# Ledger of designs, part 24: peptides against a protein of PDB entry 3V4O

Target 1, 234 residues: chain A of PDB entry 3V4O
Amino acid sequence: DQPLAKDKVALLIGNMNYREHPKLKAPLVDVYELTNLLRQLDFKVVSLLDLTEYEMRNAVDEFLLLLDKGVYGLLYYAGHGYENFGNSFMVPVDAPNPYRSENCLCVQNILKLMQEKETGLNVFLLDMCRKRNDYDDTIPILDALKVTANIVFGYATCQGAEAFEIQHSGLANGIFMKFLKDRLLEDKKITVLLDEVAEDMGKCHLTKGKQALEIRSSLSEKRALTDPIQGTEY

## One batch from the design tools (peptide; made by RFdiffusion4, then SolubleMPNN)

Design b1_p10_5_s2 (from b1_p10_5, 4 letters changed)
Fold by OpenDDE base, seed 5:
Structure b1_p10_5_s2 (fold): chain B 234 residues (1-234), chain A 10 residues (1-10)
Amino acid sequence: as target 1 above (234 residues)
Amino acid sequence: TPHTGEIAVP
């Protein structure tokens, strides 16, 4: 049976013009290109750049309001980030230096809220560093996640490592988006698609031994970003 | 603080 989405909604956040941290370049191009691709896949896409903590929290809240039973939710983030004790933190542009967890958005908290909406698919594409933040020793107390078997994480880099963007005189993609964009429209289970992206990244001389994609999932059904929306002609 | 690095490619 062809899996159906009740709807498909994506929130894309690209933070680059940080106030107290090094500025980035790739998020602008990466968000733009991903927006165009997801729209071709009939996602309702909200794309935002350079969000403060307040704006990021509001954007996530609005995103969650669009989620409901059977809806495909995709969250993409490109920017500074860190990972402490298995929890991923997205850094707003107005975060202090050093930043702490209270200044950032915890991805796992967002996942919990998505699960409460009984979504059909939860995809997180996190293009950020995953190094430990030594300035934050806080251990987040998170509620236990439900067993929904519909979660896919695509980490642009492996645990404890950095994510990179291609440094050119002009604007260029981040490493992750460089490979993801070539396969995103393929009609394949999302984990299979990401696995192929991982192989592409691993074979490229520019990224081999420098950056590796990590896929973490419990997706029990053959769900693809190409899945048609229920009630629509396909 | 951890940050996204840049990699130079020709």
Scores: peptide ipSAE 0.038, ipTM 0.682, DockQ to the pose 0.795
Fold by OpenDDE base, seed 3:
Structure b1_p10_5_s2 (fold): chain B 234 residues (1-234), chain A 10 residues (1-10)
Amino acid sequence: as target 1 above (234 residues)
Amino acid sequence: TPHTGEIAVP
């Protein structure tokens, strides 16, 4: 049977103009292009740029209010980040230098809250570095996750590695979005789609040996971003 | 109900 979504909702965050950290360029183009693609897939998309900690937390809260039973939820983040002890942290533009977990948003905490909404699919696309933050040795105490078998993580880089953007005089995509945008509209299980993106990154001379996509999934159903919305909820 | 938003810079 064809899987159906109750609705499809995406939150896209691109942080570039950091106060105390190197500025980025790619998130602007990446968020813009991903927004247009997800709209073609009938996602209801909220796209935001350069969010402070307060604004990011508020955006996530508002995003969660749009989630409910059977809804497909997609969170995309492009910006600075780090990974400590398997926890991914998104860095707001007003984060101090050095930043700590208390200054950042923990993706796994967001996942926990999404599970409480009984979503049909949870997709995280994280275009950020995954290096260890040596200035933060805290281990977040997270609530136990439910076994929902509807989770997909697309990490733009391997664990402990960096994410890159193309160095051009003008605006250009990050490495992850460069390849993702060419396949995102394909009618395939989301994990299969991401696997093909990973292969494209691995074959390209520009990215081979430099950046590799990591996919982590617990997805027991053939769910795709192209899955239709049930009823008249388009 | 969810809505489609434009890219915003708060």
Scores: peptide ipSAE 0.033, ipTM 0.535, DockQ to the pose 0.029
Fold by OpenDDE base, seed 2:
Formats: sequence, C-alpha cells, structure tokens
Structure b1_p10_5_s2 (fold): chain B 234 residues (1-234), chain A 10 residues (1-10)
Amino acid sequence: as target 1 above (234 residues)
Amino acid sequence: TPHTGEIAVP
C-alpha cells in the first residue's frame, strides 16, 4: 500500500555570511530553490538564512514541535560544517574561529529528538564539508538511537571531503543542489532518488572525480517525498 | 543584534 504521511515538515538553513569564516554564496540560491520544490510536494517549509547559534537552536526547537507520529521531517543545511567521529556539526554564522562542538549543532542529536516524536520519515540533506576539525578533540557523547528504520542521510560529499560551489561570477547552486533539484519531484523511494542524483554527479564532467554524494540510510519502507498527506486529496 | 533572514515560512 502507498505510504502516507501524517504531515510533512521541512527546515531549511543556509548559512553564508559568516563573521569569522569565509563567506559562501550558494546557500542563498540553494535554499530558495529547494523551498519552492518542497512546497510543491506539500511540505510545510521554514527557510532561514544566516542564523546565529541562538537562532539555529531556536529554529530546530520550533521544527521539532511540528513533528509527531507519522510526520515526515526533513532537515536541509547548507554552510560550513565538519564531521568528527561520524557526527556532523553545523556551524552558525557567529561561530568563533576556531569553532568547537559547543559552538555548533550536532545533527545526530537532532535525529535522536526526531525519533522521540515517532516520525514516519527522517531525512537529512547536508551540504557541508565533512572534514575533521582538528581544533575540536571532544568526543561527543550521544544517547543510543532507537531502531526506527526510517532514517536517510544525503551527504553532499564523501567522508573527509569538501563540498563545492559552482564557480560563476554570479549566484549559482552548490554542486549537490545542481543535481538534486532535477530529481526531487520524482515519485520514487527517497534512497532511490538520491542514488540517481549520485549517478548524475558521477557522470557530469564538472563533478566526476571531484565530488560524490554519499547516502546513508536505514529505511525499511518505500517512502518518498511525494507521499500524500493523510486525509488530503492527491 | 543578529538578523534572521527568512526566505519562506509555512
């Protein structure tokens, strides 16, 4: 049977105007385009740019309040980041240089909180670098995750690698969004959709050998972003 | 005071 979502909620964060770190350009366009696409998929979308640590934490808290049993939750982040010991950290625009884990938001902590809401689907799209932060030697202590089999991570780049923006004089997409936007509306299992995006990145002469999408998932049901909301017409 | 740039809200 066709999976149904109780509701669909997305939080999109694009950080580009950093105070103590290099400024970015792609998050502006990427967040805008993704917002329009997710709205076509009947997501309730909150899209925010250039968030401080305080603002990011508040946005995540408000996002979590919208989640409940059977709700599809999607978190998209574009900005600076790092990965230590398999944990992804999103960097607020007011983060110090160097930044540490206490200055950043841990994605896996957010996932834990989403699981407590008994969501139908948890999707993370992370357009950030995944290089180790040598200035942070803290080992995160995370609570054990539940076995919910409804988790999908789309990493814009490989472990230990960087994510790139398209080099143009004007505003342009990041590499990840360049390919994601072409397939996002397809009625396919989200992991299949992302796999096709990965193939597109691999075939393109601009990205072949430069940036590769990594998919990490535990998804036991054929859930898609196109799944209808329960009680609505489709 | 920091400014939050909102693109879209529900």
Scores: peptide ipSAE 0.022, ipTM 0.559, DockQ to the pose 0.037
Fold by OpenDDE base, seed 1:
Structure b1_p10_5_s2 (fold): chain B 234 residues (1-234), chain A 10 residues (1-10)
Amino acid sequence: as target 1 above (234 residues)
Amino acid sequence: TPHTGEIAVP
């Protein structure tokens, strides 16, 4: 029984040109390439670069408006970030130094809102650091998540660790996207696909002992990014 | 402040 998506919607955010933090390079290429790949998978893709806090919040709001029952939602973020107490925070380009949770967007809050839309699949691909932000002592009280069994997190790095981008002449992918892009179009359960990406990353001498993909999921169905949209022919 | 690291590729 082939799972079907009511629709497939993706929001891709790449933050590079930070005002008060080190500039990044990889998000430009990563967002571009992921956009093209997801469009090949019939995702409706909104790709945005260098968003302020206000713009990020608006983008997320607009993204949520496109979600509904059975819709596949994918959020990709590349930029600075941190993780406090299991909560992932995406850092806008206009965030102060140091930044705090009130300056950032909490991924788990977005997930909660996605669950309220009764989505068919919630995929988060987070290409950011997961180190604790010592300048933020806030312990967020998040609403309890529903048991929807349709959540997949692909963390570019381990909990408490950093994500990296490649330094060489010209633009290049971040480490995560370098391997993800080679497998993204495969017709496989998304967790299986990401597991293969993790293995590919693990074989790379550049990332050995430095960066490893972490997959966190509660996905009880064989959902794939290649799943056809309801009412379409494949 | 947490940040994305950089890896040099030869």
Scores: peptide ipSAE 0.029, ipTM 0.675, DockQ to the pose 0.817

Design b1_p10_5_s3 (from b1_p10_5, 3 letters changed)
Fold by OpenDDE base, seed 1:
Structure b1_p10_5_s3 (fold): chain B 234 residues (1-234), chain A 10 residues (1-10)
Amino acid sequence: as target 1 above (234 residues)
Amino acid sequence: MPHTGEIEVP
């Protein structure tokens, strides 16, 4: 009955030192902390900071090469972003101002490619803004997603809303990671875990009315990030 | 332009 992963692979991207956009601070800490946590969960983790468009595309390509049937794939992104017509776009550090879809990486396109790998679980944790980019009127024509019932999106904020980072003395987490890190190691179905994170975030007086976690999933199995890798014993 | 905001914690 225990769900098993063939392998567990994560790509973590934190973009903060933008050339033509406001610099961020939280991605550094967030990527670092998430890396450590996912390694404790036996993920193979590639964590990268401040990627150009070219580097981001290469990183995604390499990530996809590690995916196969039954593999758990997790993509985490912290940085600038936008959402147009339900499509999430991650903004590279060398993106122009204003940026357009051709300058960015479409998350849904990555998901499509992950589905082709017949992964066991596809988790996207997107710590980025989801506001519409008025400077981009492109309507991407993406291939329809397969019904794989293994997709989980954790959006750090609601559609049309902004994500925030906490500025305190020294390095601080983004709001999403602040709460995620406290629960990530729990042996729970990933959607249940994220729901608890959402509740914790909702209790934060600093972000009430400003930021709320959105969970979108079709996960039909009780899969957790803690699921053991096939052939391994703990 | 859409961007990630900052919240200062006193």
Scores: peptide ipSAE 0.031, ipTM 0.650, DockQ to the pose 0.780
Fold by OpenDDE base, seed 4:
Structure b1_p10_5_s3 (fold): chain B 234 residues (1-234), chain A 10 residues (1-10)
Amino acid sequence: as target 1 above (234 residues)
Amino acid sequence: MPHTGEIEVP
């Protein structure tokens, strides 16, 4: 039977204009294009740019308020980030230099809160670097995640590696979004869709040997971003 | 709640 979503909600954050860190370019167009695509998939989309820590935390809180049992939740982030001990940290534009975990938002903490909402699907698309932050010696002790089997991570890059954006033109997509946007509307299990994106990235001369998509998932059902919303006629 | 940097798209 066709899986159904109770609702579909997405929060898209693109941080570019950092105060104490290098400015980025791609998040602007990436958030814009992804917003349009997700709206075609009947997602309720909140798209935000250049958020301070306070604003990011508020945005996440508001996003969580829209989640409930059976709701599909998608979080997209493009910006600076790091990964320590398997935890992904999104860096707000007002983060100090150097930044630490207390200055950033931990994706896994957000996932925990999403699980508490009994969501139908949790998708994280993280277009950020995954290098270790040597200035952050915090070992986070996170509560164990529930076994919900509805989690998908799409990392724009491999563990310990950097994510790149196209520099040869004005406003252009990041590498991840360049390939993701071509397949996002396909009616496929989200992990299958992302796997195909990974293959596309691997075949492209621009990205081969430079950036590879990593998919980390525990998804026991054939859930797709195209899944209909309950109570709607299609 | 509206936040700074909201993107309006068609």
Scores: peptide ipSAE 0.026, ipTM 0.540, DockQ to the pose 0.038
Fold by OpenDDE base, seed 5:
Structure b1_p10_5_s3 (fold): chain B 234 residues (1-234), chain A 10 residues (1-10)
Amino acid sequence: as target 1 above (234 residues)
Amino acid sequence: MPHTGEIEVP
């Protein structure tokens, strides 16, 4: 049986113009290109750039309001980030230096809230560094996740490593988006699609030994971003 | 501080 989505909703956040941290370049082009691709897949896409902490929290709240039973939810983030004790933190543009967990958005908290919506699929694409933040000793106590078997994480880099963007005179993709964009429209299970992206990154001389995609999933069904929305094929 | 790195490409 062909899996069906009740709806498909994506929130894309690209932070680049940081106030107290190095500015980035890739999130601009990456968000725009991903927006175009996801719209071709019939996602309802909200794309936002350079969000403060307040704006990021509001954007996530609004995104969650669009989620419901059977809805496919996709969260993409490109910007500064860190990972402490298995928890991923997205850094707003107004974050202080140094930033701490209280200044950032915890991805696992968002996942918990998505699970409460009984979504059909939860996809996180995180194009950020995953190095530990030595200035943050907080061990977040998170609520236990439900076993929903519908979660896919695509980390642009492996644990403890950095994500990179191409330093070019003009606008260029981040490394992750450079490879993701070539396969995103393929009608394949999302984990299979990401595996192929990982292989492409591994074969490229620019990224081999420098940046590797990590896929973490508990997806028990053959769900794809190309899955049709319920009621549209009749 | 952890941040996104850059790869120089000609």
Scores: peptide ipSAE 0.047, ipTM 0.724, DockQ to the pose 0.778
Fold by OpenDDE base, seed 3:
Structure b1_p10_5_s3 (fold): chain B 234 residues (1-234), chain A 10 residues (1-10)
Amino acid sequence: as target 1 above (234 residues)
Amino acid sequence: MPHTGEIEVP
């Protein structure tokens, strides 16, 4: 039986023009290209660039308002980030130097809120560094997550490693998006699709030994980004 | 509502 989505909603955030941190280049192109691809998949897409902490929190709140039972939710982030104690933090463009958890958005907190909406699928694509932030020793106490078996994390890089962008004279993709964009429209279970992206990254001489995709999932159903929206199936 | 920095894509 073909899985159905009640609706499909995506929030894409690309932060590059940081005030107190190194500027990035790839998020502009990456967000743009991913937006076009997800719209071809009938996602309702909100794409935003260079968000302050306040703007990021508002964007997430608005995104959550579009989620409901059976809705597919996808959050993509490209920018600076860090990972402490298994928690992923997205860094707003106005974050201080050094930044701490109170200045950033915790992905796991967003996941909790998505679970409360009883979504059909939760996909996180995080194109950010995953190195520990030594200036932040905060141990967040998170509420217990529900066992929903509908969660997929695509980390652009391994734990403790860095994510890279292609260095060309013009605008170019980050490493993750370079490979993701070639497969995103394929009608495959999302974890299978991401696994193939991981293989592509591993075979390329430019990325072999430099950057590897990590997939973390609890997905008990064969759900794909290509799944039709309820009432539109043919 | 639209935000500053929103990408307009057809």
Scores: peptide ipSAE 0.019, ipTM 0.537, DockQ to the pose 0.036

Design b1_p10_6_s1 (from b1_p10_6, 5 letters changed)
Fold by OpenDDE base, seed 2:
Structure b1_p10_6_s1 (fold): chain B 234 residues (1-234), chain A 10 residues (1-10)
Amino acid sequence: as target 1 above (234 residues)
Amino acid sequence: MEKLQSFSPD
């Protein structure tokens, strides 16, 4: 039986013009390309660039308001980030140098809130570094997650590793998005799709030994981004 | 020529 989504909503955040950290280029194009693809998949997409901490928190809050029982929620982030104690932190453009967890948004906290909405699918696509932030030894106390079996993490890189963008003739694309965009429209279980993206990305000679996609999932159903929205006619 | 740029803040 074909799984159905109650609705499909996505929040895409691309941070590149940091005040106190190196500027990036890829998030601009990557957010744009992903926006177009997700809209073809009938996602309601909110795409935002260069968000301050305040703006990022507000964007996440608004995103959560669109979630409900059976809704597919997708969060994409491209920008600076880090991972401490298994928690992923997205860095706002106005974050200080050095930044700490209180300056950033914890992805696992967002997941907790998404679970409370009883979503049908939670997809996180994190195009950020996952290196330890040595300037922050704070261990966040997080509430225990529910066992919902509807969670998929696509990390652009491995634990403790960096994510990269490729610049060519003034243009820049993230390594992750470069390969993700070629398969995103395929009607396949999202974990299978990401596995194929991982193989494609592994063929990139520039990032061999430097960046590899990590898929972390608890997905008990054959859910795809192509799943139709309940009550819609195509 | 292709150039790699890290998303690392450092």
Scores: peptide ipSAE 0.305, ipTM 0.858, DockQ to the pose 0.807
Fold by OpenDDE base, seed 3:
Structure b1_p10_6_s1 (fold): chain B 234 residues (1-234), chain A 10 residues (1-10)
Amino acid sequence: as target 1 above (234 residues)
Amino acid sequence: MEKLQSFSPD
């Protein structure tokens, strides 16, 4: 009854030092903390900071090469971003001002490619804003996704809203990661885990009415980040 | 002192 992963692979990207946009602080600590947690969960983790468009695309390509049938894939991104027509775009540090979709990486396109790998689980944790980019009028026409029932999105904020970091004494953490890290090691279905994170986050007085976690999923099995890897002892 | 910083590029 215990679901098994063929392998578990995660790509973590934190962009902070933007050339043409405001710099951020939280991604540094957030990527570090998440890396340590996912490694405790036996994920093979690649964590990268301040990636250009070229580097981001290469990182995603390499990530995809590690995916195969039954593999758990997790993509975490912290940085600037936007959402147009339901598509999430991650902004590289060398993106122009203003940026357009061709300057950014579309998460849904990555999902499509992950589906082609017949992964066992696809988790996206997106710690970025989801506001409309008025400078991008591109209407993407994407191929229909397959019905894989193994997809989980954890959006740090609601549609059209912003994500925030808390700064104090020179340190900063994203609101999302602040609460996610406290529950990430729990042996629970990933959607249940995120739901509890959402409740915890909702108690944060600083972001009440400003930021709320959104979970979007199509997950027909009780898949957890704690699921053991095939061939290993639980 | 705690302060919020938006991830918004604006």
Scores: peptide ipSAE 0.305, ipTM 0.854, DockQ to the pose 0.798
Fold by OpenDDE base, seed 1:
Structure b1_p10_6_s1 (fold): chain B 234 residues (1-234), chain A 10 residues (1-10)
Amino acid sequence: as target 1 above (234 residues)
Amino acid sequence: MEKLQSFSPD
């Protein structure tokens, strides 16, 4: 049976112009490309660039308001980030140097809130570094996640590693997005799709041994980004 | 020529 989404909503955040940290370039193009692709998949897409902490928190709040039972939620982030004790933190452009958890948005907290909405699918695509932030010694105490079996994480890199962008002739793309965009429209279970992206990315000679896609999933159903919205004829 | 740039904040 073909799974159906009640609706499909995506929040895309690309942070590049950091005030106190190195500037990035890839998120600009990556957010744009992903926006176009997700719209082709009938996602309602909110795409934002260079968000402050306040703006990021507001964007997430608004995103959550669009989620409900059976809705597919997708969060994409490209920018600086870190991972402490298995928790991923997205860094706003106005984050201080050094930044700490209170300056950043915890992805797992967002996931918890998404679960409360009884979403049909929760997809996180995180194009950020996953190195530990030594300046943040906070051990986050998060509420236990529900067993919803509908969670998919696509990490641009593995734990403790860095994510990279490739600059060529003035253009820059994240390595993750470079390969993701080629397969995103395929009608495949999202974890299968990401696995293929991982294989494609693994052939990139520039980042071999430096960056590898990690997939973390508890998805128990054959759900795809191409799944039709309930009540919609394809 | 291709250049690799890290997303590392440091």
Scores: peptide ipSAE 0.306, ipTM 0.857, DockQ to the pose 0.791
Fold by OpenDDE base, seed 5:
Structure b1_p10_6_s1 (fold): chain B 234 residues (1-234), chain A 10 residues (1-10)
Amino acid sequence: as target 1 above (234 residues)
Amino acid sequence: MEKLQSFSPD
């Protein structure tokens, strides 16, 4: 009855020190905090900061190698980004100004590759802006996704909106992580967990009308980040 | 005090 994961693997990317774009602060702390939490959940976590395009692509490739049938895969990204035509693009630190799709990593392409691995669960936590990039006029041609019913997107903000960080005397946390960290260890279906995070974030007076968590999911099973790994005793 | 900073490059 209890869902089992064959393994649990997470890739966390935080980009802050952009070469041609404004620097960010929150990803440093956010990646650190999320790393500690996911390790408590027995995830194998790879955390990387300030990746170039080449390094990001390599990191994703290595991440995919760890995925297999029944494995839980989680990708977290904090940094600059944009969304065109429903496609999410993560921006490497060496991206030009302006950046285009060929300079960035498309999340939906990564999802397609994860589906080929027959993963047990695919979770994307994207802490980036979702505004249209007017300098990118390309329309990506993506392969059709499979019907796997094991996909969860947690967008830090809604379509066409911005994501924010809160700065306190030089320290900064993303709004999304501020609320996610309080609930991440709860033994709940991941979509239920994120829904509660959305409610908590909705109470933040600073971001009312500016940022709202969007959950996009196709999850037919009660999968949680707390699910035990097959062959282990908890 | 809390200060908001957008992740937007603009």
Scores: peptide ipSAE 0.296, ipTM 0.851, DockQ to the pose 0.764

